# Designs tried in a protein design run: peptides against a protein of PDB entry 5Z08. Part 33

Target 1, 168 residues: chain A of PDB entry 5Z08
Amino acid sequence: RQKDEWAKKTSSLMKQLDWFIGEHLGAMLAAEELGGPVVGELMEIDPDDLSAGFNAHGKLKKATSQPDLDRRQRRIDDIWGPQDEQGQAHKRKRGADEALAASAEMRDLIEQLMNKLVEAGGDNSATYVEIPRESAAARFLVRSKVAMFHPNDARRLRLVDFGRDLDD
Target 2, 222 residues: chain B of PDB entry 5Z08
Amino acid sequence: GLPRLIDAIEEASKIPAKRRQTPIKPTIEKLTTHLYTHGASPDSLLRLADLLTLRNHLDQASLAAITRNLYPSSTVSDEVVLRFIGALGHGQLKPTLALQALFLRWLVMVYHLLENPGVLGQVYGVLFDLLDTAAIRPQLCHLLALVTRRKHVRPFRIQAILTLSRQTGGDPNLTGLLRVFKNYYPEIIVGDATKGRASAFKHPDPQWRQHLDEIQQRRSEA

## One batch from the design tools (peptide; aimed at target 2 T53 L54 G86 V123)

Design b2_p15_6_s1 (made by RFdiffusion4, then SolubleMPNN; from b2_p15_6, 9 letters changed)
Fold by OpenDDE base, seed 4:
Formats: sequence, C-alpha cells, structure tokens
Structure b2_p15_6_s1 (fold): chain B 168 residues (1-168), chain C 222 residues (1-222), chain A 15 residues (1-15)
Amino acid sequence: as target 1 above (168 residues)
Amino acid sequence: as target 2 above (222 residues)
Amino acid sequence: EARKLKELEGIVKHL
C-alpha cells in the first residue's frame, strides 16, 4: 500500500516535471544556449557587454574574433537575422527544434543525476555525472540548487541529495 | 520555561559581570540545554537575536554558546534575520568578528527555514561590501552563494571579487562565489589567480543539521 | 522508491 502510494506520487511528480520542462523550461534554456537571457529575472545587461565577455581583469573584453564568439554571434545573428518571412519560419522551426533539444538534454541530465545518486549507495565520489559541456540545463540545475559541480572539476555534476533523511 | 530563562539573562545582561549577585553561567547552561532539546519559538528567537546582537554585558563564551544552540523550532522571521545582518561589520557597538562569523554560519544553516529568503537578497549589497573582512569572509561567501540571484551578479561585483581574489592570493571562498556568479554568466573569465581551489560550500555542521531536522520534525507531528 | 520520491520532491520544490 505505502509503496504503491509512493510509486503513484513519484509518477505524478515525474509527469509534472516533464510537463514543466517541455512546456516552459525548454524554450527558456534554448534561448540561453543561443545567447539569450539566462533563465530567471531579466537583468538589463547590455547584451553587448555580456557578449564581449570578461577578461582576466574583470573588464569587458573587446569583441575579439574568437571562433566561439562567432558561434554565439552566429546564434545571435540567427536570432536577429533578416526578418524575411522565410527567415522567421526558419527561425521559429529552429527555435522549436532547439527547445526540444534543450528539453531532452534537461530530462536526460536529471535522469542521469538521479541514477548516479542511487547507484552510489552513499559514496559521494560516485554520485558525479560527467557532462560533455556546461549546458544551460546544467547551469540551471546548479542555480536552482538542485545540482552541484565538483569543486575541482566543472565537468562533474551531482544531484543534491534530498533523500538523506530516509537513511537515518 | 524558555521565556523565564530569557528574562533572567536579559536582566543579567544589563549588569557588568563583576556586579552580578548571581553567576549567569548556570542560567546560560539551562538556556542552551533547553534550546538543544526544544529549539526556539519565533518570539524567543527574536529576543535571543537581540541578546546576541545588541551590546550588553554578556561574555563572548556565553554568546557563542547561545548561537551554537540557536535551533529554530519553527520559521525564522525577517526581523530576526535583519538583527543578525545589522550586527555585521566594524564598530565599537558591533559584536566581535568571531561572533559575526557564527551568525553568518547560523544564517547558512537555517536558510531553508527563512519565512522570506528574499530579505537576504534585499540586503545583498550590505553583505557583499563586507567581503574584504577576512575574519567573516568564509561564512559570508557561503551565505552569498545561497542568496545570489541573477539580479545580484553585476559587472562591478564581478570586478570586485576578481580584484579581492588577486589581493588575497586566491581565497577559495571568493573563487567559490565567483563560480556561483559564473553559473549566471558563463562568460566570466576566472583569471589565473582564481584557477585555484574553489570552496564547495558544504554544510558547516552535519550534526547540527540533523539535530535541527529532529526539532523541526517534532513540530510537524504536534 | 521512497528515496526517488524525496529526490523528486526536492527537485520540484527548487524549480
């Protein structure tokens, strides 16, 4: 009986989470990945100031021709590219595809994080998931205090253990 | 009960230790034992916050003992939070920096019990401007790591952390805070001086957390 | 199962 209630509640929460990721979060994460606003309160940060990045002195870098800037700038140019009707349709389709991709990445990441936490059996060193990149999804989970980076390796992410109270 | 113990300590706090007719230590021990067993109600918590933050004749060991046993039995009000924040910094009327570090540690440990976590966000600037104070920096960075939202991550604050990190030889707590900032702005370049070890901001006292959870659970069952 | 539920509750509470 209690196990069945827990299973039902787990299923319900998973469905709610999947819905939230698919309907709301995915598009916002995609926008962040494309160089749009970070998920959360929109700061009036001049996009030009952010795009320039911060140098080792904490000053805005002058837009140097770094290829990664070209990718973000291309993504911005893909976001701000010519308002032709074909450009808008392609932009909408691309936006939808990026939102789906971001949703899938978030779902997969949460699943991996949960699985690793369960598999680790209390070994905190074994709870880390290797992430190929610092994605908007990964950053969002860290900002939300759902996940934490490894202190010495930003490629390793773990879930915050909310279930510790059950092992006592 | 707890209110009577607080009354006795409040009255004793007005009198210099040398002029007290009765030693306060036994009453402090009774208070700390009671707090450990039952926690502090919101009303008691406010009164204790005043005892801890306002200048009085209580000794530092007693103040530290109260702070270490300051388990909320319920939520923590904005007023209580603001008492502790108002006690931070330099000045003759301020608590010692050692006690301020304990207050910040306490705020970290009870952060999940705040009635309005946003209150700390409103005083973010006050907290941030104290980062140069080495004695409280570890706990302050930890608290800021919890409190930081996108609206707080401003270019001038990024620069301030980078500058202070260089000046401190790469304090791991500052590096940890800068990593939190980088979660909001990935383009933040952590200079070579900050490539060092970052603080993970782990819970300061797991046993204290467990005991707090036990106190909080008893309230949910009543 | 109970652990998974608590993890999900924690995730949902923070999102």
Scores: peptide ipSAE 0.231, ipTM 0.387, DockQ to the pose 0.397
OpenDDE base, seeds 1, 2, 3, 5: peptide ipSAE 0.222, 0.217, 0.224, 0.179; ipTM 0.340, 0.341, 0.358, 0.311

Design b2_p15_6_s2 (made by RFdiffusion4, then SolubleMPNN; from b2_p15_6, 7 letters changed)
Fold by OpenDDE base, seed 1:
Structure b2_p15_6_s2 (fold): chain B 168 residues (1-168), chain C 222 residues (1-222), chain A 15 residues (1-15)
Amino acid sequence: as target 1 above (168 residues)
Amino acid sequence: as target 2 above (222 residues)
Amino acid sequence: YRKKLLELQGIVEHL
């Protein structure tokens, strides 16, 4: 009985989390990766705004033609294909693809963090996930106080043990 | 005049609110109205800095109201600056972190009126060591962005900002400060931790600035 | 299972 209730609650929370990641967080994380606003400072980013890219101050760039030579700026500028109808469709598609990629990265990271915490069996040293890069997803989890970096190694991220904080 | 209002508030600040014979609020309102209209002279500004930074029996709302209306009519002395800097950080005798944030915001807004802007450079270490205090970090980073010179950009401080940026999940204010550092040392790898948005450190209150400029203009015409 | 639930609850409460 209790195990089944916990399984149901876990499944429900996972669905809510997946929905939140897919519908809201993915686009915001994609915007942050593209040099947009930090997640939590901008509540709503239109997918069309993702296609419009961001300046170094995270403000929406107006579609000005200046090719900034930076590869990420090129990816933004490649997201900024020509202003023709095909270019707009490619921009929207690419914005959607970046949001999907960010959503997948966040889901995978949360799953890895949870799995490592369970596998560690109470050993805090074994709870760290090795991250290939400091992503918008990783930073967001740290800002949200969901995860923390290893004090000496920014490639190691661990989930905050919420189970301990509830028992204290 | 302003000195008499300050005298009354100084005396009231020595007495717990429950033991005061007269309500302090009307006197605070008169003070803030006077400050809004005329600003504070250097002497008055020092006295007000002591009232704001030293432990007394004034309520937090009154202290905040005085701080929000603390328009200098002239310059800001090193002594006034040092009172506010000395009030920063953790401690039982220090003002609340909310007031400290207002003090830092005030220092940003009056930075151009400092008699000696170099005084902030002398206490740079004190300011920098407070970056871990989240409640004051936005205003502190803004102030540091104004104060930072090449001599302050040291390897240990670069590493400290990078470490704190990671620990905070890329606080935009820290990223903004690191960009200021990069202006002096372009070789600073802002790394993945700084791929986030940087704060632009815009003026905190354009209306306050405009009103300050009006007060300052009246003095130049007198 | 309980630990996973508590972890998920903590995650969702902080997001």
Scores: peptide ipSAE 0.205, ipTM 0.706, DockQ to the pose 0.287
OpenDDE base, seeds 2, 3, 4, 5: peptide ipSAE 0.191, 0.188, 0.186, 0.197; ipTM 0.680, 0.689, 0.689, 0.697

Design b2_p15_6_s3 (made by RFdiffusion4, then SolubleMPNN; from b2_p15_6, 9 letters changed)
Fold by OpenDDE base, seed 5:
Structure b2_p15_6_s3 (fold): chain B 168 residues (1-168), chain C 222 residues (1-222), chain A 15 residues (1-15)
Amino acid sequence: as target 1 above (168 residues)
Amino acid sequence: as target 2 above (222 residues)
Amino acid sequence: EAKRLRELQGIMEHL
């Protein structure tokens, strides 16, 4: 009975996490990988400044009046400059593909981090995931205080053990 | 004039808000209006720096309002700079981190008016050691980007900023500062930690800059 | 399972 409730809650939270990654985080991570704004620092950028695409040097272009959600996707499109209608379609597709790739990378990284923490059985040395690259996903998890790099090895990332803080 | 307004605020700053006979807000508004219109002389800047950096009974909103209107009418002395630098970091006698961020922003905006820009280079270590303080890091990195010279780019500081960049998940302000370091030592491997967007360290307030230029111009014509 | 749930809760609280 309790195990079944935990399994249901876990499944529900996983679905919410997958939704958050897919619908909100993936596009922002893709923008960061493409040299856009860092995820979370966008909050210090005036939402009105968010309408202005970033150039290749990350400089804000002049803000046009359109709403916030459409603005992030437009920023990815603005990074790639004016191509013809076919080029715009290819850019939209490429932006969508990058957002999907970033979402998949974040999801996989979270799953690996959780699995390693569970498998380690309390051995902190065994909780590290080897990351092939420092991705926007890895950086975001560190900024969010969800993960920590190994102090001596930036290729090793571990989940913060939220369960330990509950037992103290 | 400005000295009399500062006198009134200095006296009020010694008294808890609940024990003041008169509200200080109207006097702060007169001060900020005067500063906006005429700027502050070097002597007035020093007195205002003491009011802003020393523990007193002024409210945070008043201190922030003074800082936002702290237009120098001429140069900024080393003594004024050192008051603001001495106010940085953690401690019971130090201003809030929010106010410290405003001080750093102010130093960035008036950097070209410093009598001796080298004074910031002398306290470079103090500034650099505060990079772990997230609340002031954006403005601190911007100031360090202006101040950094080849003599400051040492192996231990390169390693420290690389380590902190990783620990912060590639803070773009740290990445921006590391790019400044790379200008002096091209061999610095900015690594994966800097694949993130670097801050461009743009002027934090173009309107404030324009108004400062107007105040400075009026003095050059006098 | 309980540990995994706690970890997920912690992740979501920080995101």
Scores: peptide ipSAE 0.276, ipTM 0.687, DockQ to the pose 0.279
OpenDDE base, seeds 1, 2, 3, 4: peptide ipSAE 0.250, 0.250, 0.252, 0.250; ipTM 0.353, 0.546, 0.363, 0.556

Design b2_p15_6_s4 (made by RFdiffusion4, then SolubleMPNN; from b2_p15_6, 8 letters changed)
Fold by OpenDDE base, seed 4:
Structure b2_p15_6_s4 (fold): chain B 168 residues (1-168), chain C 222 residues (1-222), chain A 15 residues (1-15)
Amino acid sequence: as target 1 above (168 residues)
Amino acid sequence: as target 2 above (222 residues)
Amino acid sequence: EKRRLLELEGIMKHL
């Protein structure tokens, strides 16, 4: 009885999470990945100043054509490129596909984080998921205080243990 | 009860230790025992915050003992938070830097009980400007790591932390705070001077947390 | 199972 009630509540919350990710979060994460605003806050910061990065002296680096910056700039140019009607339809479809991809990435990341926490059996060293990239999804979870990076390795992410009070 | 203990300590705090008719230590011990067992109500927290932050004749050991046992039985009001924030910095009327570090540690440990966590975001500048104060920097960076939102991550603050990190030889708490900033802006290229060890900002006292949770649980059952 | 529920509740509270 009580186990079945927990299973039902878990299923209900998972559906709500999936809905929230799919309907709201995915598009915002996709926008962040494409160099748009970060989820939830319009900032009066010139994104161009931050995109150039900061050198060891805390000064703006001159826009050296780094290939990754060129890829991001291309994505921005794909976002801000010529407003032809065909370009807008392709842009909307691409935006929808990127939102779906971001939603899937977020959902998968949450599931991996939860599974690793359960599998670790209290071993904090075993709770880390290896992430292939620093995604908008990973950053969002860290900003939301849902996850944290390994202190020495930004490729390792773990869930904050919200259920810790059960094992004591 | 707790209010009567606070009354006695408030009256004693007005009088220099050498002029007190009765030792205050037994009353402080009763207070700390009561706080450990039952926690402090919002009203009691405010009164204790005033005792801890305002200049009085209480000894540093007593103030530290009260701070270490300052378990909220309920929520923490904005007013209580602002008392502790107002006590930070340099000055003859301010608490000692050691006591300020305990206040910041306390704010970290009770952050989840704040009635309005946004109050700390409103005073973010005040907190940030104290990062040069080495004695409170570890706890201050931890608190800022909890409080920081995207609106706080500004180019001038990034530069300020980078500069201070170089000047301090790469303080791991500053590196930890820069990592929090990088979570909002991945484009923050932290130079080689900051590639050092970062603080993970772990909970300062797991036993204190557990005991707080026990006090809070009793409230939810009442 | 209860742990997974608490983790989900914690996640949902922070999102």
Scores: peptide ipSAE 0.272, ipTM 0.383, DockQ to the pose 0.407
OpenDDE base, seeds 1, 2, 3, 5: peptide ipSAE 0.211, 0.264, 0.269, 0.266; ipTM 0.316, 0.368, 0.404, 0.373; seed 3 fails the geometry check

Design b2_p15_7 (made by RFdiffusion4)
Pose (drawn by RFdiffusion4):
Structure b2_p15_7 (pose): chain A 102 residues (1-31, 98-168), chain B 214 residues (1-190, 199-222), chain P 15 residues (1-15)
Amino acid sequence: RQKDEWAKKTSSLMKQLDWFIGEHLGAMLAAEALAASAEMRDLIEQLMNKLVEAGGDNSATYVEIPRESAAARFLVRSKVAMFHPNDARRLRLVDFGRDLDD
Amino acid sequence: GLPRLIDAIEEASKIPAKRRQTPIKPTIEKLTTHLYTHGASPDSLLRLADLLTLRNHLDQASLAAITRNLYPSSTVSDEVVLRFIGALGHGQLKPTLALQALFLRWLVMVYHLLENPGVLGQVYGVLFDLLDTAAIRPQLCHLLALVTRRKHVRPFRIQAILTLSRQTGGDPNLTGLLRVFKNYYPEIIVSAFKHPDPQWRQHLDEIQQRRSEA
Amino acid sequence: SARELQELLLEVEAL
């Protein structure tokens, strides 16, 4: 099957993203850098792991967030995540993976 | 003759205007004239794109003059197209929004000359996420309308464009893009973009006809 | 340096 290539591509891409977060983004967020990288990654991992866990239940895809988390503000500003409209302490990913003809 | 002019513009591009041993306006005009007559080669286009896209000491009037006369001879590379794409939106590294509108207008006018038009499809999300920026929205919509294929019409983008249409009170450029979206998915709840400058199109065609000669 | 950073940012955004 062609499945493990979609796995190989994802494990390879995940590493490239973590490298970018550690090398470039964490330092930008500081304005320590290492702390910002770890929390951004943990947040993205939590965000992505949940979006699929819901499959069809669009309502269950929110993660609790500290009050003034800069990581969520960046992710929302970059249009990769969205706050819940009723309160801003829960967050969801934008659901890039959902496709009509997937 | 053209590379020599670019070499001069590149050096003047590195130092402030008052420290220049010569005014640059005469040299910018020579470049503009040459580009009008002969077009820009693939290599010259790449160098000009760097001058238009990176922060340098060139003034706005000079950059706009160059952009307006950026008729390609032959083709447009992915290296050139991606530089203009990376120049879009807000950020300290990026050019003015006015120049960005000119770059987007230019990409529409040269869309048929790209070596790899699919490259715009690979950066579709970069273009789309910038629709909120009103200063460049009309040109963005026209380019997105040419670039949209079925694979790009995803539910999150459908919802985002509908929300933006409502919040802006109904931008006709947004509804024009939604029309293109509906062509791929008619299930969707319901300006046919014209060429932005016909004279520029005509002049480009004249320059491009030299490719048939040998 | 500025070009390399622009290219990296564009690549990440494209992903």

Design b2_p15_7_s1 (made by RFdiffusion4, then SolubleMPNN; from b2_p15_7, 7 letters changed)
Fold by OpenDDE base, seed 1:
Structure b2_p15_7_s1 (fold): chain B 168 residues (1-168), chain C 222 residues (1-222), chain A 15 residues (1-15)
Amino acid sequence: as target 1 above (168 residues)
Amino acid sequence: as target 2 above (222 residues)
Amino acid sequence: DERELLELLLRLRSL
């Protein structure tokens, strides 16, 4: 009974985490990977903003025309320009694909980190995951104080042990 | 019924206000009237928590109106609590600080209906780290005053609240929270921060409490 | 651990 309640709660939390990654975090991580803003510094990235690309300073490339006119003109061009609908659909699809890829990377990284924590059996030295690159996902987990890099090796990442602070 | 109203609002929340075929306000008014009369079931509370905490195209007035009428008809699950806690902070995906203050006020008012009050103790650090956010501090201190146990009163948190109290010129809510800490550790020297007026953390809305009690009584008789 | 996952989720959502 208690194990079943724990399993249900864990499953619910995993579902919430998966939802958060898929619906919110993935697009922001994709933007950071594409040279956009660091996650937490800028607002919700509309998939449309991902498709517009970022300048060398991590700012959304403003289309050259007046921002209020561009929102209206994009709506007019979206209605009347058949070729631009395919181009916008392709840009939206690309933004969605990058968000899905970033979501998958974050899910995989969290899963690896959690698995290593369980396998380590309380040995903190065995909890490190080797990461192939300093991804937006890895940086986000560190900024969130969820994960830590190995002090001597930025390719090794582990979860912060949250459990110890409450049993004391 | 309530589920159909929530369905309609969920669908409308996906659409920008300028693109909606029908005004959402009449549906929000029907929802808030239903909530005021009957309260929300656990399932309805979860769905409403998602509408309130997740970014959508609902206007701030509608979100505030739902929050002010969010009477539980029974208990409040951990999942519902965690939706509201996860909505706190300065993140761009977060609700406005004004709405966050309403969520914290709601958690204070429904604290006695939580299925597991210990869930707030588990997220104590998250709540405590938000004390620097002036807009939510009054309600946050009130919630922390309810949640605080001896295990949470650590030296670094004592020092943090003392420092923040000095920086804020002796915020009465921080002084009130520090008195709660002192109940667990009488040796805490509060210096000049205790000489100030402390908040008594009174119930934020007695009328809301009375109406909640009426809704809760109807369920116990059914 | 459910608790670790909860704290993870909350910290992730706090940004």
Scores: peptide ipSAE 0.228, ipTM 0.631, DockQ to the pose 0.090; fails the geometry check
OpenDDE base, seeds 2, 3, 4, 5: peptide ipSAE 0.203, 0.039, 0.075, 0.027; ipTM 0.609, 0.436, 0.559, 0.396; seeds 2, 3, 4, 5 fail the geometry check

Design b2_p15_7_s2 (made by RFdiffusion4, then SolubleMPNN; from b2_p15_7, 6 letters changed)
Fold by OpenDDE base, seed 1:
Structure b2_p15_7_s2 (fold): chain B 168 residues (1-168), chain C 222 residues (1-222), chain A 15 residues (1-15)
Amino acid sequence: as target 1 above (168 residues)
Amino acid sequence: as target 2 above (222 residues)
Amino acid sequence: SERELMDLLLQLRAL
């Protein structure tokens, strides 16, 4: 009974987490990877906002019509793709693709972290996942105090075990 | 010679100062005099990097004196660089932040002698994440200014510098680093908090540079 | 541990 209730609660939470990652967190993580604000400073980022790019304050650049901004904006547009209707469609598609990639990376990272925690059987040394890069996903989990880096190796990430680390 | 002086200091470093039969200070003075006159070979540099970065019973004044006289007679290996990088940050086993600042200053001054300057680019993230540590920030920003390439100028790092610059009231070293980033991406808006005077990242010690050049020149003539 | 992670992730969703 208690195991079944826990399994149902875990399944429900995993579905809610998957939804949250797909609908909200993926776009925010993609924005952080693309140089937008750190997750927590902006509550919602539209994929179209990802395509528009971010100013140095992490705020969306509003297309303000001022002509001297156009030449500098052209260099951003040269970095991020052409301004033509096809270029806007390509930018929107790229923003959506980056949000999907960030969502997939976060899902995979959480899955790996949880699997390692279960496999370790209580050995804290075996709970570390090797991360190929310090992604926005990894940084988000660390900032949120959900995960921690290995003290000697920033390529190794583990879930914070709130229960056991107090007794040793 | 230099190896025998290092041997004596390594042995003394294992023993608390109160339990040493002989004062280590005269041996440290002989070492620093030798380093000032001849520099350190790659092998000697590695051994000295271990003495400087690993926890031992040497006093802070002795460690600082060795670091200030750590002239390479040749190149600086990746292994030596990584020992100093590994010694950075907070931790009970790490050197004091004052020594870490001297290590970063040393890396700036010997940057042109690195066998592989790319090694610092590989640990760029580790260096960048230490920018919140005020005690090492001036030298860290200078080193990052030398190391930064286009691949390192990521938007999360731009935002991190901007946020930290606001939190610090516009540290001129952070403004200097942001200016380096702006050279790769001119579209970076240096906000009002960064309108302050940027550090020019001048050489930390012109006399040390001149003396290093003299030591390096003797090697090319031998 | 897993329950605490899920509780934390729920708290993160509320932020």
Scores: peptide ipSAE 0.020, ipTM 0.265, DockQ to the pose 0.030
OpenDDE base, seeds 2, 3, 4, 5: peptide ipSAE 0.020, 0.031, 0.034, 0.019; ipTM 0.275, 0.384, 0.386, 0.331; seeds 2, 3, 4, 5 fail the geometry check

Design b2_p15_7_s3 (made by RFdiffusion4, then SolubleMPNN; from b2_p15_7, 6 letters changed)
Fold by OpenDDE base, seed 1:
Structure b2_p15_7_s3 (fold): chain B 168 residues (1-168), chain C 222 residues (1-222), chain A 15 residues (1-15)
Amino acid sequence: as target 1 above (168 residues)
Amino acid sequence: as target 2 above (222 residues)
Amino acid sequence: MERELMELELRVRAL
């Protein structure tokens, strides 16, 4: 029973995290990888904004300045609005492909970090994942205070042990 | 019934107000009336928590009206609690700070109905780190006052409250929270920060409490 | 692991 409830809760949490990564975080991470704003500095990256590209300062190249209300509305419309057909399909497809790639990278990184934490059996030195590059996903987890780089090696990332603070 | 009202609102929430064929306000009024009369089941609470916490096309007045009438007919699950906690902060996908303050107020008012009150203790750090957000601080301090246990009272958190109290000119809610900390560690030197007015963290809405008790009593008799 | 996942989810959504 308790194991089943834990498994159910963990599965539900993982499903929610996967949903959040896929629906929201992936597009923001993709924008950061494309030289856009750091995740959290820019509110709403429309997949259409990903297709417009970013200037050398990480600012979206101004498509026509529709007011801030329209950006919020567009993102909700992009999430929930009918998929309009053909021509917006290719730009949306490229933005969607980059968002999917970023989502997959984030999911894989989280999975690796969690697996290493379980495998380490309490040995903090064994909890490090080797990352091939400092990705937007890795930087985001560090900024979120979810992960930490090894003090001497920026290619090694581990989860912050949140468990120790409550069991003491 | 309530599920059909939620279905209609979920569908309407996907469509901008200007593109809706029918006004949503009458459906919101039916929902809030139903919630006021019967409360929300655990399943309905989860669906309503998603409507309140996830970005959609519902107007702020409708979201606030649903939140003010969000009477649980039963217990409140960890999943529902975590939806509301996840909605807190300055993130772009998050609800307005005004709505977040209503969520925190709601959590205070339903704290005794949580299936696992310990879930809030597990996310104590997340809640504590939001104390600098002035718009939600009153309700946040009240919730923290309920949730705080000895294990949460750490030197760095004591110092953080003292620093923030100085920066805010002695916010009475922070003084109230610091008094809760002092109950666990009487040796805490609070200096001039505790000489000021402290919040007593009284129940935010006695009428809402009474109405909740009436809804809860009907379930125990069924 | 449930706690870490919970905190991870909350912190990820906090940005």
Scores: peptide ipSAE 0.182, ipTM 0.533, DockQ to the pose 0.091
OpenDDE base, seeds 2, 3, 4, 5: peptide ipSAE 0.142, 0.187, 0.201, 0.180; ipTM 0.431, 0.537, 0.552, 0.529; seeds 2, 3, 4 fail the geometry check

Design b2_p15_7_s4 (made by RFdiffusion4, then SolubleMPNN; from b2_p15_7, 4 letters changed)
Fold by OpenDDE base, seed 4:
Structure b2_p15_7_s4 (fold): chain B 168 residues (1-168), chain C 222 residues (1-222), chain A 15 residues (1-15)
Amino acid sequence: as target 1 above (168 residues)
Amino acid sequence: as target 2 above (222 residues)
Amino acid sequence: SERELMELLLQVKAL
């Protein structure tokens, strides 16, 4: 009985998570990958602040290379710029495709993280998933305190175990 | 009940310990036992926040004991949060830095029960400006790691963390907070001074969490 | 909201 209720609750939560990823999170993650706002904040970030990056001293890098500025500005302009009606349809389709891709990446990453947690049998060193890049999905999970990077390797990501004391 | 215990402590808090007719410790123990068993309602939580944050004649051990047992039975209001935030920093009317660290730890542990988590985002600057205070920095960084959103990650704050990290010899809590900032701005280069171990900002007290969950579950069943 | 998602993720993980 309790196991069945737990299984039903788990299934319901997973369905809700999947729905949320598909309906809301995917589009927001796609926007983040494109240099748009981070999930939950539609604030206009000054394009100049984003494009410049930060140096080792925490100062905005002077925009050295024009080409990277143009690409990011084009992406911002491609997100926010007044494009003609034909450009809007292609933009909507591309945005939908990017949202689907981001949703798939998030689902896959969550699945891998959960599988590794189960497989590790309590060995925290074995719970890491190798990620090919620091994606918006990975950053979101870390920001949400659901996942954490390996202290010495940003390509290794694991779920934060809320139940096991690391002191064991 | 809990209100009567709070009444007795409020009255005792107005009187210096040496002038009290009765020891307050037994009443504090009754209060903490009640809080441990049942938690604090929103109204009781506000009254307790005032007792903890306002200057009174309660001893530090009693204030710490109340704070360690400050389990919300329901949600935490903006008003309660603002009482604790207003108690932070230096000043003759402020609680001790040790008690402030306990308040910040408490806010971390009850963050998921806030009626409006956005209230902490509104006071982000106040919290951030206290990072130079070493005694509260660990818990403050943890709270900021929960509260930080992209709008808070400004160049001047990045620079402030980097500067303070250098000055502190690479405090792992500051490195942890900078890692949170980097989640919003991947282009943030963590300088050589921050190559050290970052804090993971783990839950400060798993047993406290479990007990809180039990108190919260009883409410959902009632 | 981002919060609701985090709560959901935390709940899913606690399962």
Scores: peptide ipSAE 0.019, ipTM 0.255, DockQ to the pose 0.116; fails the geometry check
OpenDDE base, seeds 1, 2, 3, 5: peptide ipSAE 0.018, 0.018, 0.019, 0.018; ipTM 0.263, 0.383, 0.228, 0.237; seeds 1, 2, 3, 5 fail the geometry check

